# Peptides against a protein of PDB entry 4XPM, part 190

Target 1, 160 residues: chain A of PDB entry 4XPM
Amino acid sequence: VMLHSKNVKGFLENTLKPYDLHSVDFKTSSLQSSMIITATNGGILSYATSNNDVPKNSINEINSVNNLKMMSLLIKDKWSEDENDTEEQHSNSCYPVEIDSFKTKIYTYEMEDLHTCVAQIPNSDLLLLFIAEGSFPYGLLVIKIERAMRELTDLFGYKL
Target 2, 67 residues: chain B of PDB entry 4XPM
Amino acid sequence: DIKGTIAFDTHGNVIESTGVGSQRIEDIGDLSKVTLDAEGFAQVQGDSLLVHLYKRNDITLAVYTSA

## One batch from the design tools (peptide; made by RFdiffusion4, then SolubleMPNN)

Design b2_p28_6_s1 (from b2_p28_6, 15 letters changed)
Fold by OpenDDE base, seed 5:
Structure b2_p28_6_s1 (fold): chain B 160 residues (1-160), chain C 67 residues (1-67), chain A 28 residues (1-28)
Amino acid sequence: as target 1 above (160 residues)
Amino acid sequence: as target 2 above (67 residues)
Amino acid sequence: DPVEKFNEELDKFLQEMLDAIKARLAAQ
C-alpha cells in the first residue's frame, strides 16, 4: 500500500502516542512533534503535533508552526554538520542502523529542554524527526524512530 | 522484591527507568562494563542495593533489589 | 496500528527479560 500525503500525516500522528511499558510500570509522555523534512533545506513535508488547546488559525497556532519550522531547520543543519564529521558519527549520539539492507544513521540531539531524534530515511532526501519532552529517554526515542522508519518503506529512495 | 529497574542500550542511553533505578542513572557507566556470564547474567553490588543484570539483543536490564 | 504493536512488542520483550532474571534468582 502506497503512502499518500494523507496516509503519511496519519502515520505521523500515530507516532505521537506514548510508550506504555506495563512490564516495568513505565510510561512516557506523547511526542510533541513528528515530522518528515527535507535533508536539503529542512523544509517540512509533513508533520503532526500533540493537540493543544489552540484555536485553528490563531496567532498562537501560527507561532507554533513557525517554531516547528525553526527547529526543523536547526536540526537539519546539525545533522548536515554531523554527516560531515567523523567524530560526531562515532559518538554515543549516533546510531548506525540497517533497515532492509539499507544503511542509515539515527542522531539524538538536545534542543533546549527537549529531546530530539532525527534519521535519514534510507537512500532518500528525507529526514524523520521526533521531538519529545526532556523526560523521554534517548534510548527509547531511538527505538521508536527506528521502528517508525521500518514502516516508511514507500519513502525509501525518495529523491527531491 | 524489586525496588526499581533500568534498561539501557549499548550506547549507555536509557530506555526506561523506574523506582530507585530512576535515581541511579549514573550506575549505567559501571554496569555497562560488567562482564556477563555465558547466559548473559551478572550480579553486582551498587549503592547498598543488589543489581541483577541481564542482556539480550543489545538491551541490558538492571533490576535493583534489597538482597 | 503498527506503532501500538511496537509498544506491545517492546513491553513483551522487557517482560521476558524480567522473567529471565527472576528465574535465575530462583535457581540460585
Scores: peptide ipSAE 0.726, ipTM 0.952, DockQ to the pose 0.891
Fold by OpenDDE base, seed 1:
Structure b2_p28_6_s1 (fold): chain B 160 residues (1-160), chain C 67 residues (1-67), chain A 28 residues (1-28)
Amino acid sequence: as target 1 above (160 residues)
Amino acid sequence: as target 2 above (67 residues)
Amino acid sequence: DPVEKFNEELDKFLQEMLDAIKARLAAQ
């Protein structure tokens, strides 16, 4: 069954959940945001944010959405640049991965005090984007987004 | 007793850090270069702490102990 | 929840690694 918009939203909300690694007594914060954006323009197709008690339709909510739009565009631009930069693709900030025989790349980007991670959904015009606090380690963020992408097979090959 | 841990990937990026490990992220550079034995283990002296290394499936776990 | 399931898998993996280290220490 194809993922519906509501199903995607719910999935992204689930990705916000923190890691609680009891084995080593390590726990993260929740992701600040989780988004699916277009690789072409950085437009947000679906997103989820951690609850910060912002009232619906409030000015603060609008501002937060606008901030997400700005971040998504900036990250899309950086991603686009790196996809055309061989040196960046061989840096420690780029993780080539293969999911179900599809090749893609995971990039980590520092945005001010935030840790971000973005990856092209295999063979698609879509990017999966995680935004976390600076305390969220990049290695774990990469693992998180890889695992998430494995659950988005319905979006593999999606073209705008 | 375990004083802390660091887990890191093949890119040298942190997966998790706890205890004294959280203050020793800079150790990853050296720890990643340590030669592991046939079973994937090594021990490294780090200042006043002993670091126990184990690597499996591209993840290295470093456990810090006093001895 | 697939996401939570993967989180648990990582935790278990780290536990196994930690146990391996502990076992090595005990053998010394």
Scores: peptide ipSAE 0.727, ipTM 0.952, DockQ to the pose 0.865
Fold by OpenDDE base, seed 4:
Structure b2_p28_6_s1 (fold): chain B 160 residues (1-160), chain C 67 residues (1-67), chain A 28 residues (1-28)
Amino acid sequence: as target 1 above (160 residues)
Amino acid sequence: as target 2 above (67 residues)
Amino acid sequence: DPVEKFNEELDKFLQEMLDAIKARLAAQ
C-alpha cells in the first residue's frame, strides 16, 4: 500500500481521535491538530484539525490556517535548536525511540496553554506534529505519536 | 475500593490520571523512587491513602485505595 | 483503523496491569 496525499490526509484525520481508556475510566479530548511539516522550513505538507465547523474561505478559516503555520514554524525552530543541543536531548522532554531499526526522537513542547509533541519521521526531512489541549497528558501524547509514526513507513527515508 | 489512579512513564510524565490521582500528580516524584519487588509490585502508605504500584514495560500504574 | 487499534491495545494493557494489582491484593 502506497501513501498518497489524500491517504496521508485521511491518516492524520484518524489521529485526531481521542483516547478512551475504559479500563481506568479515562478519556481525552480530540487532538486540536495533526500535521506533517518539513524539517527544513517548517512548511505544512499535510494537516488535519478537529475544528472543522468553519466555512471554507472564511476569515476564521484563514486565521486558523495561519495559526497552524505559526505553530509549525515555532516548533520546527525549537526542534532544530534541540537537535543541536546535547543537554536538551537528555531532558525529560526528549524520548529516543527506535522503530523498525530506525532511530528517532520525540520532543514535547509547551506552547502557551497547549501541549505539543513532534518527531522526525525516521531518516526523512519530515516531522510529525501533534497539538493538543493542556489537559492531554504528555506521556500519553508521546505514546500516541510513536504509534502513529509506525504507520508511516512509506515516508521513512523521504527526502525533499 | 479504588479512589483513583495514575499511570506514568520512565520520564515521570503522566499517561493517565483519575479520581484522587488527578489531584496527586506531585506524588510521581516519590513513587518513581520506590523499590519494587521481583514481580514489579510495591505498596506505599501516603497520608490517608494506600498506593499500590505495578510496573511493566516502562509503565508504572499507581492505584489509590483507602486500605 | 490501525490508529484506533493501537489505542485499544493500550487500554487492554492497562486493564491487565489493573487486574494484576487486584490479583496481588487478593493473594495477600
Scores: peptide ipSAE 0.727, ipTM 0.952, DockQ to the pose 0.869
Fold by OpenDDE base, seed 3:
Structure b2_p28_6_s1 (fold): chain B 160 residues (1-160), chain C 67 residues (1-67), chain A 28 residues (1-28)
Amino acid sequence: as target 1 above (160 residues)
Amino acid sequence: as target 2 above (67 residues)
Amino acid sequence: DPVEKFNEELDKFLQEMLDAIKARLAAQ
């Protein structure tokens, strides 16, 4: 299996889908956004958003994209700080995980009223970033992003 | 008989919450400290509700019942 | 797709845990 740019975007779009846990009658909203960004500069390589009501090439669309760029940069900066902070890595907002013998970390960050989750794709210069509404519980968000990363093996080891 | 549920991870973060469980997220702190039996179960009396705990694979499920 | 599959797996897992609790209650 080979992940191409089109496949990646399609995958990110699929991650937007909400959880519907019938066993306990619990349902979430869709993710607001799902992105792959660079760990170095926070540049967006691929993204999907649940808000597709904005007309193409409109000023509002440009503003929306710019907002995503801003959020990605802010998250990248916070992630970079935490990667160099032992105390932050031992907080409850950091989840060490291992995927296919690669170690990585999942971080949860509160962004205003939004719940965000970010993780370095194993051994790569890339970050996977989920942005959800405040009603989306962090524990579930962490599970979601971990499962998503396991499907991105083609990006493991990707260097800029 | 189930009045609500809370599922939470080892960090104390919510995975899901329903019913009265959604109003008792603060219980996670205490529930996470409860000693489970050899099979991973415990029961805790809280106010008028009984909390049934079960932990498996780093996930704890709390089920709230009236008795 | 894999995302949907994982969602179903979690739901199934929670169902199994819920059933285990119910079984425990019935045994008491």
Scores: peptide ipSAE 0.726, ipTM 0.952, DockQ to the pose 0.884

Design b2_p28_6_s2 (from b2_p28_6, 14 letters changed)
Fold by OpenDDE base, seed 3:
Structure b2_p28_6_s2 (fold): chain B 160 residues (1-160), chain C 67 residues (1-67), chain A 28 residues (1-28)
Amino acid sequence: as target 1 above (160 residues)
Amino acid sequence: as target 2 above (67 residues)
Amino acid sequence: SPVEELNEELDKFIKEGLEAIKERLKKE
């Protein structure tokens, strides 16, 4: 089964959902944004945002989209640098993981006051990117993106 | 009586925190170095609170109590 | 969904840990 663009958008929207535990009094905010971007240029292929209060074609929407483009490019650049830096790959901000026998890495990055997490979709030219508020714990963000990638097997090995 | 909790991964990053645990994230540095027994348990006296540790599947749960 | 499944998994782990610690205290 092929994952089409409209299906990807819906998938990313679902990843925005927060966590609310009942075993202890703990809950998170929704993700600010969820994106699939190119590893080559940082171009956004698909995205979802929790800020739905912005009217379409408004100046605020344009600014928000431009902000996402900027963040995606910055994160892609840092990711690319870290992929060529063995020291960064051994830091607490890098998680080597294996999904269905495919190896990839998850990176956490502080972007201003935001908590971000990025991972290369296995054997692909694509990156999955989560952007959250600073209150969203990094450990939880990492597990979240790992579980999300497990649902994107159709994109494994995707080349531009 | 539980005063708070912290759950963290093998990299020392927080998964969840509640109560006094939310104010003691810096404790993870020391807690991550604690040697657990064969069943994955440990107990550490920290400040005025007692910290109970439970680890399974690479996740450590720290529970803060007064005793 | 993966989010809901992880939410349940985390709840299960925390609950398991709390009970395990409680039982351990009884042995001491």
Scores: peptide ipSAE 0.695, ipTM 0.952, DockQ to the pose 0.897
Fold by OpenDDE base, seed 4:
Structure b2_p28_6_s2 (fold): chain B 160 residues (1-160), chain C 67 residues (1-67), chain A 28 residues (1-28)
Amino acid sequence: as target 1 above (160 residues)
Amino acid sequence: as target 2 above (67 residues)
Amino acid sequence: SPVEELNEELDKFIKEGLEAIKERLKKE
């Protein structure tokens, strides 16, 4: 499929969906947020949030967006530092992965009481970022973002 | 008689947990060091519970039972 | 979708693991 701005937004909205297993009694919450941000400045290009019951143009909505901007910047900074830190790249918080012969890394970061996961879209200036509640297991979060990355081949190699 | 489960990856991070497994996340450190047989199975006796291990495709499933 | 697909794959894995463990116990 060809990815356009609206298609990306819809894709990110779909990534918010929780997991609910029937083989065992296990289910997760929805992701709080799913975003594509720039690796250079942490600017948000597209985002989706599960908290959509806030009125448009309200103070609460503005605060929510501002909070996302802050978290995006912080995570981008941590990611940038880790990309230049061999020790951090060999920690249990870093997952080297290969998608269709493209190599990238998935990082997990705890932000206050939230669980976050970020990965550079292969050969691009873009990062995919998931933000979840602290109850969302990191192992599952990593698999989730890896599977999502496989669906973003149109963005592979994207340069700003 | 399953009392709980833990599924975890090669980094020791949880994929899912249920029942008593949710209260025994700290067991992953020891469980990850257990030598599995050629078919990917092992059993570990821990306190009053028996832990059954099954690993396939880099994911380990731990099943807690009373016996 | 990728989310539903992963959900199904995880369910399948766990189900297979549970059955495999059950069968292993029968062999012992």
Scores: peptide ipSAE 0.697, ipTM 0.952, DockQ to the pose 0.899; fails the geometry check
Fold by OpenDDE base, seed 5:
Formats: structure tokens, C-alpha cells, sequence
Structure b2_p28_6_s2 (fold): chain B 160 residues (1-160), chain C 67 residues (1-67), chain A 28 residues (1-28)
């Protein structure tokens, strides 16, 4: 089944969901944002946000989108730098992973008070990006994005 | 008699934390260095607390108890 | 969904760990 743009949006919306464990008293917040961006320019191809209270077509909505664009660009730049830096690839903020025989890397980045992680969709020009509150543990965020990546096989090998 | 928990990955990053564990994230540095037995268990004395370690599939669970 | 599946896996792991620790204490 082909993953169309509308399906991608729905997928990203689902990734926003928090975790609520019952084995122990542990709950997370929802992700602030979930995005698929281009690895070349950091352009947003699809996104979802947990904040649905912003009036449509308002200045606040425009500012919110612009903020996402800025964050996407910054994270893409950092990712690009790390992909060209062997030391950064061996840092504790880099998780090499393999999905269906495809290799990729998950990076964690602190952006102001936010916890973020980004991963290149295998063999593609696309990045999956999660933005969470600072209370969202990095270890959980990494596993979350890895599991999400496994569901994006239709985008594996996508080239711009 | 569980006072808290911490689950963390091989990079020392938290997966979950509860109770006193949430206040003892700094313990991960030392806990990650503990040699586990053949079954993946260990016990470590902490500040007035006993830490029970269980590791499987590259995830370590630390359970804090008073004894 | 991946989120729900991970939630379940984490719960399962923690539950198993807690039980394993409990059993270990009994053995000692």
C-alpha cells in the first residue's frame, strides 16, 4: 500500500501520542511536533502538532508554522554537520540502527528547552523529526522514532 | 517496598523513571558500569537505598528499595 | 500502532523485570 501525503499526515498525528505505563506510574506528554522534512533544505513535507488551539489563519498560526520551519532548518543543519563528522557519529547522541537490512542513524539534539531526535529515512532524502518537551526522556524518544521509522518503508529510497 | 525505578539504554539515556528514581538520574553513570551476573542481575548500595539491577535486550531496569 | 505497541512492550519488560527481581530475592 502506497503511503500518500494524506496518509503521512495521519501517521505523524499518531506519533504524537504519549506513553502511559501501568507497570509503573510513568506518563509522558504528547510530542510537541512530528515532521518529515527534506535532508537537503530542511523543508517541511508533512507535519503534525499537538497544539490544536491556535485559531486558523491567525497570526499565531503563521508564527507557529514559521517556528517549525526554523527548527526544521536548524536541525537539518546540525544533522548534516554530524553526518560529515566521524566524531559526532560516534558520540553518545548518535544511535546507529538497522531496519530491514537498511542502516540509518538516530540523533538526539537539545534545542533550548526541547528534546528532539531526528533520523534519516533509509536511503532517502527525507528526515523524520520528533520534537518533545524537556521532560520527555531521550532514551524513550529514540526508541519511539525507531519504531516509527519501521512503518515508513514506502519512503525508503525516496529521492528528491 | 519499591521506592522508585529507572530504565535506561546502553547510552545511559533514560527510558522511564519513577519515584526516587526520577531524582537519581545521576546514578546511571555508576550503574551502567556495574558488572551483572550471568542472569543479568546485580545489587548496588546507594544512599540509604538498595538498587536492584536487571538487564535484558540492552535495557537496564534499576529498582530502588529500602532493603 | 507503533506507539501502542511500544507502550505494551515497555510495560511487559518492566513487569518482567520486577518479577525477576522479586524471584531473585526469594532465591537468596
Amino acid sequence: as target 1 above (160 residues)
Amino acid sequence: as target 2 above (67 residues)
Amino acid sequence: SPVEELNEELDKFIKEGLEAIKERLKKE
Scores: peptide ipSAE 0.695, ipTM 0.952, DockQ to the pose 0.893
Fold by OpenDDE base, seed 2:
Structure b2_p28_6_s2 (fold): chain B 160 residues (1-160), chain C 67 residues (1-67), chain A 28 residues (1-28)
Amino acid sequence: as target 1 above (160 residues)
Amino acid sequence: as target 2 above (67 residues)
Amino acid sequence: SPVEELNEELDKFIKEGLEAIKERLKKE
């Protein structure tokens, strides 16, 4: 199935969903945001947010989007730095992974009080970015983004 | 008699935590160094709680019990 | 979806682990 813009948006919205285990009393919050951004400029191609309390076309909405733009740019910059830093690639915050024989890396970054993780969609100019509250454990966040990327095979190798 | 749990990955990052486990995330450092038996099991005596370890597929589950 | 699938996998793992620990205790 071809991945269209509306499908990507819906996919990202679905990634916002929290985890609620029944084997033990454990549940998470929803992701604050889920985005696909460009690795080149950090531009947002698609995004979803759990913050739906902002009226449409309001100043608050604009501020919210601007905040996401800033966050995406900051994370892209740090990602770019780490991709050129062997030391950072061997840090505990870097997870080398392989999806269907495609290699990529998942990075975890603490941004203020938020927990974030970012990964390059294999062989593409795109990054998948999750932003969560500080209560969202990093180990789970990493697995979450890995599983999400497995569903984005249509974007593998995508070049701008 | 389970008092809490911690599940963590090979990087020592938390996957889930419950009960007293949520208050003992710092234990992961030591728990990750514990040698498991052939079945992926170990027991470690904590300060006042017994910690039961089970590892499978690079995920370690720690279960805290009183005994 | 990936979220629901992972949720189920985690539950399965934890249940298996808890059961394994339970069985181990019985053998002691």
Scores: peptide ipSAE 0.698, ipTM 0.952, DockQ to the pose 0.873; fails the geometry check

Design b2_p28_6_s3 (from b2_p28_6, 13 letters changed)
Fold by OpenDDE base, seed 2:
Structure b2_p28_6_s3 (fold): chain B 160 residues (1-160), chain C 67 residues (1-67), chain A 28 residues (1-28)
Amino acid sequence: as target 1 above (160 residues)
Amino acid sequence: as target 2 above (67 residues)
Amino acid sequence: DPMEEFNKELDEFIKEMLEAIKERLAKQ
């Protein structure tokens, strides 16, 4: 079964849910946003946000969407720079990973007081982007996005 | 008598923290350098607390106790 | 939900590590 647009959005919505580690009584907040964007220009193909209490078509909704567009563009630009920078690829903010024989990288970026991570979906023109509050630990965020990418095999090799 | 925990990855980034561990994230720098035994364990005296370390599959768990 | 399933897996993994530490302490 192919992953269609509605299925992708539903999956992204599921990624918003917090992690709850009962073994040590640790629980995170929900992700602020989860997005699939283009690696070429940072355009948003699909997104989910935990801020759903904003009235539809309101000025606040417009501002929220514009903020997501700005964040996606900024992170895409930083990602693009790092992909062309050997030093940054060997920094502590870069996690080389292999999924089903495909190599990719997970980058962590601090954006203001937010914790973000981004990764290229293997062999594709797409990036998966998680935005969380500063209380969401980076190590767990990386684990989360890696696990999420493993569920997006239908998007592997996707070219624009 | 666990006072707190910190779990961290090989990059020194936090996976989880609880109790006193949440206030001692800066300990990761030193804890990551501790030599573990053949089974992946170590104990380190930190301030008034004892830190118990265990590493498995690139994840290190630090447990803080009074003794 | 695969993300929820992984949540459980990670929790169990941490639980096992915690128990390993407790067992080590008990043997000392």
Scores: peptide ipSAE 0.736, ipTM 0.954, DockQ to the pose 0.907
Fold by OpenDDE base, seed 5:
Structure b2_p28_6_s3 (fold): chain B 160 residues (1-160), chain C 67 residues (1-67), chain A 28 residues (1-28)
Amino acid sequence: as target 1 above (160 residues)
Amino acid sequence: as target 2 above (67 residues)
Amino acid sequence: DPMEEFNKELDEFIKEMLEAIKERLAKQ
């Protein structure tokens, strides 16, 4: 069964929810954004944001979408550079992971005051991208995105 | 009496922090170098606080107490 | 919701680690 666009969008919306660790009274903010983008051009295929809804064609809507486009492009470029840099792949900002015998990497990138995390969906032309506030710890962000990727098996091997 | 906690991964990145732990993120560098016993535990004396370490499945939890 | 389920799993994992530390303290 194939993932439909609406199903992907709904899943990304669910990833926005904060983590709440009652055992230690720790709770995060919601993710700012969650996106699936192309690894080739950084184009957004699907996205969810915690920003308040705004009227269609409003200036605020345009600005928010444009901001996401810019961030996706920048992160894609950084990811592409790191994928061609063995030194960066061995830094503390890179997490090699294996999901169902598929190997991929999770990268953490700080963008201004935001914490971001990106990972290639295994054997695909797609990247999963999380954007969070600076208060969202990187270790937890990595755990979160790895768990999310495990739910996107229908996209494994997806080629443009 | 727990004063705070820090959980961190093998890369030294924070998973969670609470209480005094939120102000002691810089301790991770030293805590990650502590030799754990066969059961994965260690204790480290800090400045007025005792740090209790436990590692399981690549996650280290540090618990700060007064004693 | 798989993400919510994992949130619970992670919380339980941290809880277990915390309890392990508490038990170790009690034995000293």
Scores: peptide ipSAE 0.734, ipTM 0.954, DockQ to the pose 0.887
Fold by OpenDDE base, seed 4:
Structure b2_p28_6_s3 (fold): chain B 160 residues (1-160), chain C 67 residues (1-67), chain A 28 residues (1-28)
Amino acid sequence: as target 1 above (160 residues)
Amino acid sequence: as target 2 above (67 residues)
Amino acid sequence: DPMEEFNKELDEFIKEMLEAIKERLAKQ
């Protein structure tokens, strides 16, 4: 099934849901945000946010969107730097992964009190970005974003 | 009786933690260095608790018990 | 929902690992 704009938005909304591991009585919070951004300029193509209780076109909504734009740009810049830094690519904050013979990397970044995770969609000009609270463990966040990328095969190879 | 758990990946990052495990995240550094047997198990004495390790598919689960 | 399905898969995986440890303890 081909992913359309509406389908991507809906999928990102589904990624916000928390993990619930009943086997060990462990449950996370929902993701704060889930986004697809451009690797070139950090522009947001699609996004979902857990705080939907803000009136549309309100000052609070504008501030929230502006904050997301700022974070996406900062993370894109850090990602770009790391892609040109061999030392950073060998740190514990970088996960080389292979999806259907396509190689990519998952990076974890601390943003103030938030835990973030970003990955280039294989062979594309797009980045998938998760933003979570500081209580969300990085190992689980990496697993989550890797699983999500496997569902975005329609975006593999997407060039701007 | 299980007092807590920690699951972590090959980078030493937490996947989940419960009970006393949530207060012993710093143990991961040492636990990751423990030699596992042919079946992927190990047992380590840690302070007042016994730690039971099992690794499968790049995930290590640590279970804390009194004995 | 594939993400929800994977949540269940991960939970089951952890459950299996926990049971493996319990079985090992029972043999000792």
Scores: peptide ipSAE 0.734, ipTM 0.954, DockQ to the pose 0.911
Fold by OpenDDE base, seed 3:
Structure b2_p28_6_s3 (fold): chain B 160 residues (1-160), chain C 67 residues (1-67), chain A 28 residues (1-28)
Amino acid sequence: as target 1 above (160 residues)
Amino acid sequence: as target 2 above (67 residues)
Amino acid sequence: DPMEEFNKELDEFIKEMLEAIKERLAKQ
């Protein structure tokens, strides 16, 4: 099944859901945002956000969209810098992973009080980006984004 | 008799924390250095609590109990 | 939903690890 734009949006919405570990009585908050952006200029191709009861076309909605654009650009820039920095690639904030024989990296970034996680979709010009509250632990965030990438095989090798 | 838990990855980042574990995230630095036995288990004394460790598939679970 | 399915898988994995610790304690 080919992943179309509508299907991508729906998938990103599904990634917003919290993890609930009943075995140890642990539950996270929902992700604030889930995005697919371009690695070249940080442009947003698709995104989903948690419901904050913001009316459509309101000033608050416009501000929130602008904030997402700003965040995507900042994270893309930091990701690009780290991809060219051997020291950063060996820090505890970088996870080399392999998915279906394709190698990629997962990075965690603190953005103000938010926990963010970004990864290049294997062999593509696209980045998957999760933005969560500071209470969302980084180890779990990494596991979550790795699992999500495994569902985006239709985007593997996508070039702009 | 479980007072709390911490699960963490090989980078020392938290996967989950509960109970007293949520207040002892700083323990991960020391817990990550503990030598595990052949089956992946260890037991260490932490202040007034006993910490039981088990590692499987790059995830370490720490369970805090009374000493 | 594959993400929900993985949530259950991870929870089960943690549960198995917790039980392993409990079993080890019973042997000592």
Scores: peptide ipSAE 0.735, ipTM 0.954, DockQ to the pose 0.894

